# Peptides against a protein of PDB entry 3B8E, part 191

Target 1, 230 residues: chain A of PDB entry 3B8E
Amino acid sequence: PFLIFIIANIPLPLGTVTILCIDLGTDMVPAISLAYEQAESDIMKRQPRNPKTDKLVNEQLISMAYGQIGMIQALGGFFTYFVILAENGFLPIHLLGLRVNWDDRWINDVEDSYGQQWTYEQRKIVEFTCHTPFFVTIVVVQWADLVICKTRRNSVFQQGMKNKILIFGLFEETALAAFLSYCPGMGVALRMYPLKPTWWFCAFPYSLLIFVYDEVRKLIIRRRPGGWVE

## One batch from the design tools (peptide; made by RFdiffusion4, then SolubleMPNN)

Design b2_p26_1_s1 (from b2_p26_1, 25 letters changed)
Fold by OpenDDE base, seed 2:
Structure b2_p26_1_s1 (fold): chain B 230 residues (1-230), chain A 26 residues (1-26)
Amino acid sequence: as target 1 above (230 residues)
Amino acid sequence: ELEKLAKERAEELKKLLEELEEALKK
């Protein structure tokens, strides 16, 4: 997220505290849940090859899973960010390069895509309005991603929700998201304004799309083992 | 190969993010 913020010079989509909450609070329990997840029956059925190679493959698989999850989560967060800003008159193309003027407190006439002028205070309200939905979108996308990461090849429907640690992680993550979104003072402390319940649903189509995409990917891998999609 | 490329890019992005986090802590 911060790389896109620097490269695209867009308004800050999430605060530093929100990033810390993602890294330390949101990702920790899911990470533990994935580490303790029972190895896919197909991985366990393969005779242990060289134990050094199998450890390396597991570490690579975990690193790949976390890297892919992080990218998908970032895409989901940015989708919600761009939707909120577009609803407030700032189209994605107009946001490119806007950061310099956006963050300047002395510029009170920043124009949106429709020619409406925004004061610094109004811009910061819109920016902080994006922080909470961005975080909540990451949490909602993580629900799908955690379910996806349960299996590399098997369908989620085949393995089921047997991992109690994963279920606990989903509840903890959701509780944290609710706390940060609705607890009084979070707007001042974390620059996370209270979230309208409707924004929780904004991420669901994206989570569903990712879920369907991954199930299709896994289906292709099962039908064509050793294909270029691996 | 696409998964490998995505992994390499994800690792590069992660390294860049870690470098950026370290730079922000400074």
Scores: peptide ipSAE 0.000, ipTM 0.210, DockQ to the pose 0.025
Fold by OpenDDE base, seed 4:
Structure b2_p26_1_s1 (fold): chain B 230 residues (1-230), chain A 26 residues (1-26)
Amino acid sequence: as target 1 above (230 residues)
Amino acid sequence: ELEKLAKERAEELKKLLEELEEALKK
């Protein structure tokens, strides 16, 4: 998010506090849950064929897969961001280079894509309105990520939802998202304004994409054991 | 007070969005 913010010079899509909440809140418990799930799944049970070479290769392949999932996750967040701003009159193309004027409190006539002028306060409200849905999008995408990380080879349908710690992680991150999104004072304290419940669904296509991606990946692994996708 | 201000501004923004939606429907 910050890289695109810097490169494209767009309004800030995700606040620093929100990022901290992702890193500390939504990633920590899931990471712990995955550590326990690995003991039950095929991820840790499969001994490397060659401990010297296959461990490194597997780590690289896992890193690549997570990198791809991370890209899909980021795309989901940015999609939600652009949708919100577009609904508020700022088309994606218009956002390019807008940050300088956007953050200038002395400019109260920043025009949107439709010629409507926005005061500094109005712009900040819409910016902070993006933070919460971006965060929620990340959480919803992380649901998919957590579920797919249960196994390397087995489909979600084959493995099921057996890990109670994983379920707890899903609950915890969802509860945190709900708390940050709807608790009074979060708009002022954390720059996270309440979102409409409908915004939770904006991430669903991307969650589905992650599921499809992972199922296809796992299918390839099952059909071609020892392939480059493993 | 900041919450009140934020709420007021959010309501204004909502009205503007509704007006925009109506304009886009024409």
Scores: peptide ipSAE 0.000, ipTM 0.197, DockQ to the pose 0.021
Fold by OpenDDE base, seed 5:
Structure b2_p26_1_s1 (fold): chain B 230 residues (1-230), chain A 26 residues (1-26)
Amino acid sequence: as target 1 above (230 residues)
Amino acid sequence: ELEKLAKERAEELKKLLEELEEALKK
């Protein structure tokens, strides 16, 4: 997200606060849950797999999966960002290169795509309005990520949601997202303005995409053991 | 009262985050 912000010179889509909340709040419990499931799966798989090669392959698979999922998460966040800005009169094309004028406190007449002038304060409100739904989008996409990461080879439908740690992680992420989105004062304190409930649904297509992607990946792995996707 | 408590907690969180940001910049 930050790289695209620099390259495209667009208004900041995700604040430092939201990044910290993701890193400390939403990603920690999932990471622990995955570590626990890996440990549990490794303990249960008593068969003499060559521990050096299988561990390295597993780490590489996990890293690639997380990289791909992270990319889809970023795309989902940016989609939400562009939709919000478009609803406020800023089309994606108009945002390119706008950062310099957007962040200038002395410019109070930045025009949107429709010729409406925006003060610095108004622009910052719109920018901060993007932070919360971007965060929520990440959380909703992480639901799918957590669910898919629970299963290495089996479909999510086969293993079910029996992992209490996973359920706790999902609850924590959702509770944090709800707190940051709707708690009074978050707009002023954390630069996270209240989220319209409709924005929770904007992330669902991306969650579904991740789910489908992972199920397809797992299906390929099951059909071609030892293929390039492993 | 809940709004006041939420505001106080938000301010505390903000301070903590600012401190964390400063610590990460070092």
Scores: peptide ipSAE 0.000, ipTM 0.251, DockQ to the pose 0.035
Fold by OpenDDE base, seed 3:
Structure b2_p26_1_s1 (fold): chain B 230 residues (1-230), chain A 26 residues (1-26)
Amino acid sequence: as target 1 above (230 residues)
Amino acid sequence: ELEKLAKERAEELKKLLEELEEALKK
């Protein structure tokens, strides 16, 4: 998401603090939950024939999978961002290159796509209105990521939700998202304004997409053991 | 100043998460 902000010179879709909350808050507990589950699963696996090569391949596959999921998360967040700005009169095409004027405190007549003038304060309210739903979108997409990463080959329906640490991670992410979205003062402290409950559902199609993608991937792996899709 | 405050809050949240992780390991 930050790369698109730099390349497109659009208004900041997600604050630096919110990015830190994602990196430190929403990724850490999931990573630990997955580490525990991997440790449990590896106890049941035969020792790798070549620990160095098999570890390297596995780390690369995990890194690529997380990279792909991260891109889908970013796309979901940006979709929400563009929808909110469009609802406030800023069409996606109009946002290109607007950052310089958007961030200038002395320009109080920035026009939207419909010719309405926006003060600096009004623009910042709209910008900060995007931060919360972008964050929530990432969290909701991460629910699917956590669930799918639980197993390498088995369907989620086969292994079930027995990992208490995973369930706790999902709860923690959701609680953090709710806290940052609705706690008084977060608009000032974290530049995250309160979110309409409807925006929680905006991310569900992306979560479903990730879930379907992973189930299809796992199905292919089960049908073709040793394929490149592993 | 707001960025500093936000950074401090992020660090506090990180510490809380680390404590929760440690509690779960027990």
Scores: peptide ipSAE 0.000, ipTM 0.215, DockQ to the pose 0.040

Design b2_p26_1_s2 (from b2_p26_1, 24 letters changed)
Fold by OpenDDE base, seed 4:
Structure b2_p26_1_s2 (fold): chain B 230 residues (1-230), chain A 26 residues (1-26)
Amino acid sequence: as target 1 above (230 residues)
Amino acid sequence: DLEELARKRREELRELLERFLEALAK
């Protein structure tokens, strides 16, 4: 998000402190939970056919999955960001290069895509309104990520949600998202204004897409063992 | 204004949660 902010010179979609909260608060516990679950699944259910190759393959698959998932998370976040700004009169194309004027407190007549002038205060309210949905979108997408990463080959429907640590991670990140979104003072402290509850659902299509993609991938792996999809 | 907005959003969330719980109870 920050890289795109610099490259495209768009208004900042997510605050740096919020990013840190994601990295430290929402990603750490889930990552640990996945590490434990993977270890348990590898120990209990997979007779290591080849311990060296299977470990490397698992690490590569996890790394690739997380990398791809991370990209989808970012896309989801930016989608939400652009939707909110568009609803407030700023079309994506208009945001390109707008940062300089957007962040200038002395410019109070920044025009949106429809010719409406925005004061600095109004612009910052809209910006900070975008921070929360971006964060929430990431969390919602992470739900799907955590669920799909539980199994390598088996469907989530087959294995079920037995890992208590994973479940705890889901609740923790959700609770953190709710806290950051709705706790008094977060607009001032973290530049996260309270979110309309409806925006929690904006990321659901992305979560569904990830889920479907992973289930299809796993289905292919099960039907074609040794295929390129492994 | 922000506090009022936050209160409103919390109330909306509470209502949604209550509806969800009611739906689960059926």
Scores: peptide ipSAE 0.021, ipTM 0.440, DockQ to the pose 0.035
Fold by OpenDDE base, seed 1:
Structure b2_p26_1_s2 (fold): chain B 230 residues (1-230), chain A 26 residues (1-26)
Amino acid sequence: as target 1 above (230 residues)
Amino acid sequence: DLEELARKRREELRELLERFLEALAK
């Protein structure tokens, strides 16, 4: 997210403190959960091969999977970010290059895509309004991604929700999201304004699409081993 | 203002959750 902020020169979609909360509070338990689930799945499937090489391959696969999840989460967050800003009059194309003027407190007439002028205070309010939904969207996408990544080739429906650590991780990150979103003082302390309940569902269609896509992909892999989708 | 907004949002979320739970119970 921060790299895209720099490259695209858009208003900051996610605050630094929020990033720290993601790194320290949200991502750790899910990562452990995924590592546990993947390790368990690999142990069950692998015949005793060279333990050193097999461990290295597993660690690489887990690392890649986690990295992919992070990228998908970022995409979901940016989706929500752009939706919120668009609803407030800032179309995605208009946001490109706007950061300099956006962050300048002396410019109080920044125009949106419809010619409406925004004061610095108004711009910061809408920016901070994006931080919380961005974070929540990451959490919601994490739900889907964690469930998807539980199995490499099997359907979620076949494997089931047996991983207690996964369930705990989902609960923990959701609780953290709720805390950061609605606890008094978070708007001032973390630049996370209270979220409308409807925004919790903003990422659901996106998560569902990813879920369906992955299930279809896995189905194809099962039916056509070694195919182009693998 | 922000605290009032937060309170309002919490109340809205509570109502939403209650409706959801009621829907699941049917």
Scores: peptide ipSAE 0.020, ipTM 0.465, DockQ to the pose 0.035
Fold by OpenDDE base, seed 3:
Structure b2_p26_1_s2 (fold): chain B 230 residues (1-230), chain A 26 residues (1-26)
Amino acid sequence: as target 1 above (230 residues)
Amino acid sequence: DLEELARKRREELRELLERFLEALAK
C-alpha cells in the first residue's frame, strides 16, 4: 500500500500506524501459528534430492507465496479505497499525482472530478474514512489467506482446523479490526474513522473467490501430482 | 461528531449481532 502511494502519488490509502497494526497485530500471531501447523503427511515422507538446493528453492517458493498473498490483500484494499473516493467525487484517474496538493494544508480549493472544491479538512475526513475500510478489507481477506496457506495440497476440509493458535489469530485480528473501527478516539489517534457494519461484508465475495480458487487449485494438484500448478 | 458517529456504528453492529444470534437460535 505504501509503495503504491509513493509511486502513484495518490492520497494515502492507509496510515502508517495502521500498517504497523497489521504487521504486528494481525500478521504476527497467524504467522507463528503456521510454523506449528501440522505438516502434510505426504510432504514429510519426501526426502530432499539435494539438501542445499532444495532448501534454497523452498525458501524462494515461500517468499514468492507471501509476496503473492500480500499483493492480493493490497488489491482488495485499494479497490475499497477507490470505490469510497469515487463515491465522494474523486475518480481514480484524478487521484494520480494529486497527493502534493491534497496534503497541503494551505490549499483549500482542491477540485474533485466534478469541479467541487474541497477544503483541507474535508479532504482529510475523506482520506481517513478510507483507512478503516481498507484495513477491514485486508482482515477479511486474511481469513481466507490464512486458512488456505496451512496446506499445500490437502483441502481445508481434509486437514481441518487443528491449530488452536491459528484459530486464535483469526479471532484476534477480527477483534482488533472491530476495536480500531469503533473505539472512541481512533479517528484522532490512528486516523481511522468509524465504519458502517455493511463494509465488513463487502469483502466477503473477494475472500470467497480466493478460497474457491485455492480449493480448485489444490484439487487439481491432488489429481495430477507433479503438475505445473504446484 | 466523531464520537456520536462511533456510537451509532456500535449500535448498528450490536443490532446486527443480535439478529445473527437470533437467526442461529431458530
Scores: peptide ipSAE 0.019, ipTM 0.422, DockQ to the pose 0.033
Fold by OpenDDE base, seed 2:
Structure b2_p26_1_s2 (fold): chain B 230 residues (1-230), chain A 26 residues (1-26)
Amino acid sequence: as target 1 above (230 residues)
Amino acid sequence: DLEELARKRREELRELLERFLEALAK
């Protein structure tokens, strides 16, 4: 998220402190939960074949756990960010390069995509309005990501929700999201304004799409082992 | 008036988003 912020020169989508809360507070328990996930039956029962392919499978699992999850979460957050800003008159294309003027308190006539001028205070209110939904979106997307990352090839329906630590992690991060979203003072402390309850559902289609995509991918892997989709 | 146009467009987008969210909540 921070790299995209710099590269695209867009308004800050998520506060640095909030990012740290994700890294240290939200992702820790889920990451631990994955370490205790029961091994896939196919991995455990599968006879060793080609060492190269087996190594690749392991590396892919690690890549999903430590790399891809974060990327998918970021994409979900940015989706919500762009939706909120678009709702407030800032189309994604207009946000490119806007950061310099956006963050300048002496510029009080920044125009949106429709020619509306925004004061610095107004812009910052909109920016901070994005922070909470961005965070919540990450949590909601993480629900799906954690579920799909339990297995490499087996369906979620086959593996099931047997890991109690994972369930606890999902509860914890949801509770944290609720706390950060609705606790008094979070607007000042973390620049996270209270979130309308409806925004919790904004990420659901995205999570569903990821879930469906992963299930389809796993289905293809099961039907065509050794394919390029692995 | 650009300000009026901007306001109208924001309202339209907001309404669309709200309808979408309501649909998701059902």
Scores: peptide ipSAE 0.016, ipTM 0.357, DockQ to the pose 0.016

Design b2_p26_1_s3 (from b2_p26_1, 24 letters changed)
Fold by OpenDDE base, seed 5:
Structure b2_p26_1_s3 (fold): chain B 230 residues (1-230), chain A 26 residues (1-26)
Amino acid sequence: as target 1 above (230 residues)
Amino acid sequence: ELEEIAKKRRKELEELLEALRKALEE
């Protein structure tokens, strides 16, 4: 998000506080929960043919998979961001290069795609209105991410949701998202304004995409053991 | 249609801004 913010010079889609909440509040507990998850039987029982090379290859493949999931996650967030701004009169093409004028406190007549003038304060409100839905989108996408990360080879349906700590992590991040989204004063204190409940559902297609991606990946791994997608 | 939506949302944001200002003064 930050890189695209710099490259495209668009209004900031995700605030620093929300980033911190993701890193410390939403990702940490689930990550710990995964560390306590019992390794898949195929991972534990299969001795590496070459311990030196196979471990490194597996780490690279895992890193690649997480990278791809992260890209899908980011796309989901940006989709939400652009939809919100479009609903407020700023089409995506109009946002390109707008950051300089957007962040200037002395410019109170920034025009949207429809010729409406926006004060600095109004612009910041709409910007901050994007933060909460972006955060929520990430959380919803992370539901799928966390579930799929439980397994390396087996389908999610085969492994199931047995780890109570993981389930707790899912509830924790969801509760945090709800708290930050709807608690009074969060708009002032954290620049996270309340969002419509419908925004929780806008990320579901991306969660489904991640789920499908992982199931396909795992299917390929099962059919081609030792392949590059492992 | 989007123009009308944008106009309505702008008004809502102005109202929200005013509410936030009042909350900050308290």
Scores: peptide ipSAE 0.025, ipTM 0.506, DockQ to the pose 0.022; fails the geometry check
Fold by OpenDDE base, seed 4:
Structure b2_p26_1_s3 (fold): chain B 230 residues (1-230), chain A 26 residues (1-26)
Amino acid sequence: as target 1 above (230 residues)
Amino acid sequence: ELEEIAKKRRKELEELLEALRKALEE
């Protein structure tokens, strides 16, 4: 998100404090939950043909898969960001290069895509309105990510939801998202203004995409054991 | 006004979370 902010010179989609809340709050408990996950049946039964080469290849493939999931998460956040700004009169194309004028306190007549002029205060309100749903989108997408990370080869339906810590992690990150979204003062303290409940659903298509992606990947692995996809 | 809206929405979300919790216990 930050790289796109710099390269495209768009208004800041996600604040630094919010990023810290993701890294320290929402990711910590899920990561711990994965450490206590039950042993994966397919991993335990696999006998590597060449431990040195197969281990390296597997690590690269896993890293690539998780990297792709991270990109999907970012895309989900940006989607929500662009939708909110578009609803407020700023189309995605118009946002390109707008950051300099957007962040200038002395410019109070920035035009949107429809010719409406926005004061600095009004622009910051809509910007901070985007921070919360971006954060929430990441949390919702992380639900899918956390669930699929339980196994490398087996479907989620085959492995099941046996880890109570995983379930706790899902509720904890959701509760944190709710707290940050709806607690009074968060708009001032964290630049996270209250979120309409409808925006929680904007992330669901991306969660579904992650599930579909992972299930397809795992299906390919099951059909082609030892392939480049595992 | 924003605080009242936030309070109302938080309550709705808490109810949803409770419903999800119950569903996971089944």
Scores: peptide ipSAE 0.007, ipTM 0.255, DockQ to the pose 0.036
Fold by OpenDDE base, seed 1:
Structure b2_p26_1_s3 (fold): chain B 230 residues (1-230), chain A 26 residues (1-26)
Amino acid sequence: as target 1 above (230 residues)
Amino acid sequence: ELEEIAKKRRKELEELLEALRKALEE
């Protein structure tokens, strides 16, 4: 998120406090839950032919997987960000390069895509209004990511949701998201304004698409081992 | 229609700002 913010010069989609909450609050328990997930039967059955090379390959695969998950989460968050700003009159194209004027408190006549002028205070409110949905979107996408990461080859429907720690992690991150979104004072303290319940559902189609895509991918891998989709 | 939506959202944000200011003054 921060890289896109710098490269595109868009208004900050996610504040430092929200980033901290993600890193410390929402990512730890899911990561622990995945560590306790039973290794895929196929991974355990592979006798390490060469412990050094196999370890390196596994570390690279894990690193790539986590990198992909983070990228998908960021994409989901940015999607929500752009939707909210578009509904408030700022089309994605108009946001490009707008950061400098957006963050200048002395410019009180920043125009949206429809010629409406926005004061600094109004701009900051809409910016902070994006922080909470961005955070919630990440949490919702994390649900799908955690479920799909339970197994690389098998369907979630085959293994089931037996990991109680995973379920607890999903509950905890959701509870944290709800707390940060609706607890009085969070808007002032954390710059996370209350979220309309409808925005929780904004990420669901994206989460569902990821889930379906991963299940289809796994199905293809099972039917065509060694194919290009692997 | 989109302009009307933008105006409506601006009004909602202004109301929110006023509510927050009031809450900070208490």
Scores: peptide ipSAE 0.019, ipTM 0.359, DockQ to the pose 0.022
Fold by OpenDDE base, seed 2:
Structure b2_p26_1_s3 (fold): chain B 230 residues (1-230), chain A 26 residues (1-26)
Amino acid sequence: as target 1 above (230 residues)
Amino acid sequence: ELEEIAKKRRKELEELLEALRKALEE
């Protein structure tokens, strides 16, 4: 998120403290849950390989899964960010390069995509209204991402939800999201304004999309072992 | 007060957006 903020010169989609909450709080339990995930049935049925090679492959798979989860989460968050800003008159194309004027407290006539002028305070309110939904979107997307990352090749329906640590992680991150979204003072402390319940559902289509995509990917891998998709 | 102003402006933008959507559909 921070890299995209710098490269695209867009208004800050997520506060630094919130990013830390994701990195140190939200991602910790899920990452641990992946480490304790049950081995895939197809891997277990394979002939014993070199133990050194198998360990290396497993570590690489976990690392790749974590990196992919983070990337998909960021994409989901940015999607929500762009939706909110678009609803407030700032289309994505207009946001490119806008950061300089956006963050300047002395400019009180920043125009949106429809020619409406926004004061610094108004812009910051809009910016802060993105922080909570961005975080919640990450959590909601992570529900799907954690489920799909349980297996590389097997369907979620085949592997099942046997990892109790994963289930606990899902509840923990959801509870954290609820706390940050609705606890009094979070708007001041974390620049996370209270979230309308409807925004919890905004990420669901995206979560469904990545879930379906992953199932299709896994299906292709099963049908074409050794393909470029693997 | 600032929040109320921002909410009002957002509402105006939503109305404008809806008007534009309708105009594009015609």
Scores: peptide ipSAE 0.032, ipTM 0.584, DockQ to the pose 0.015

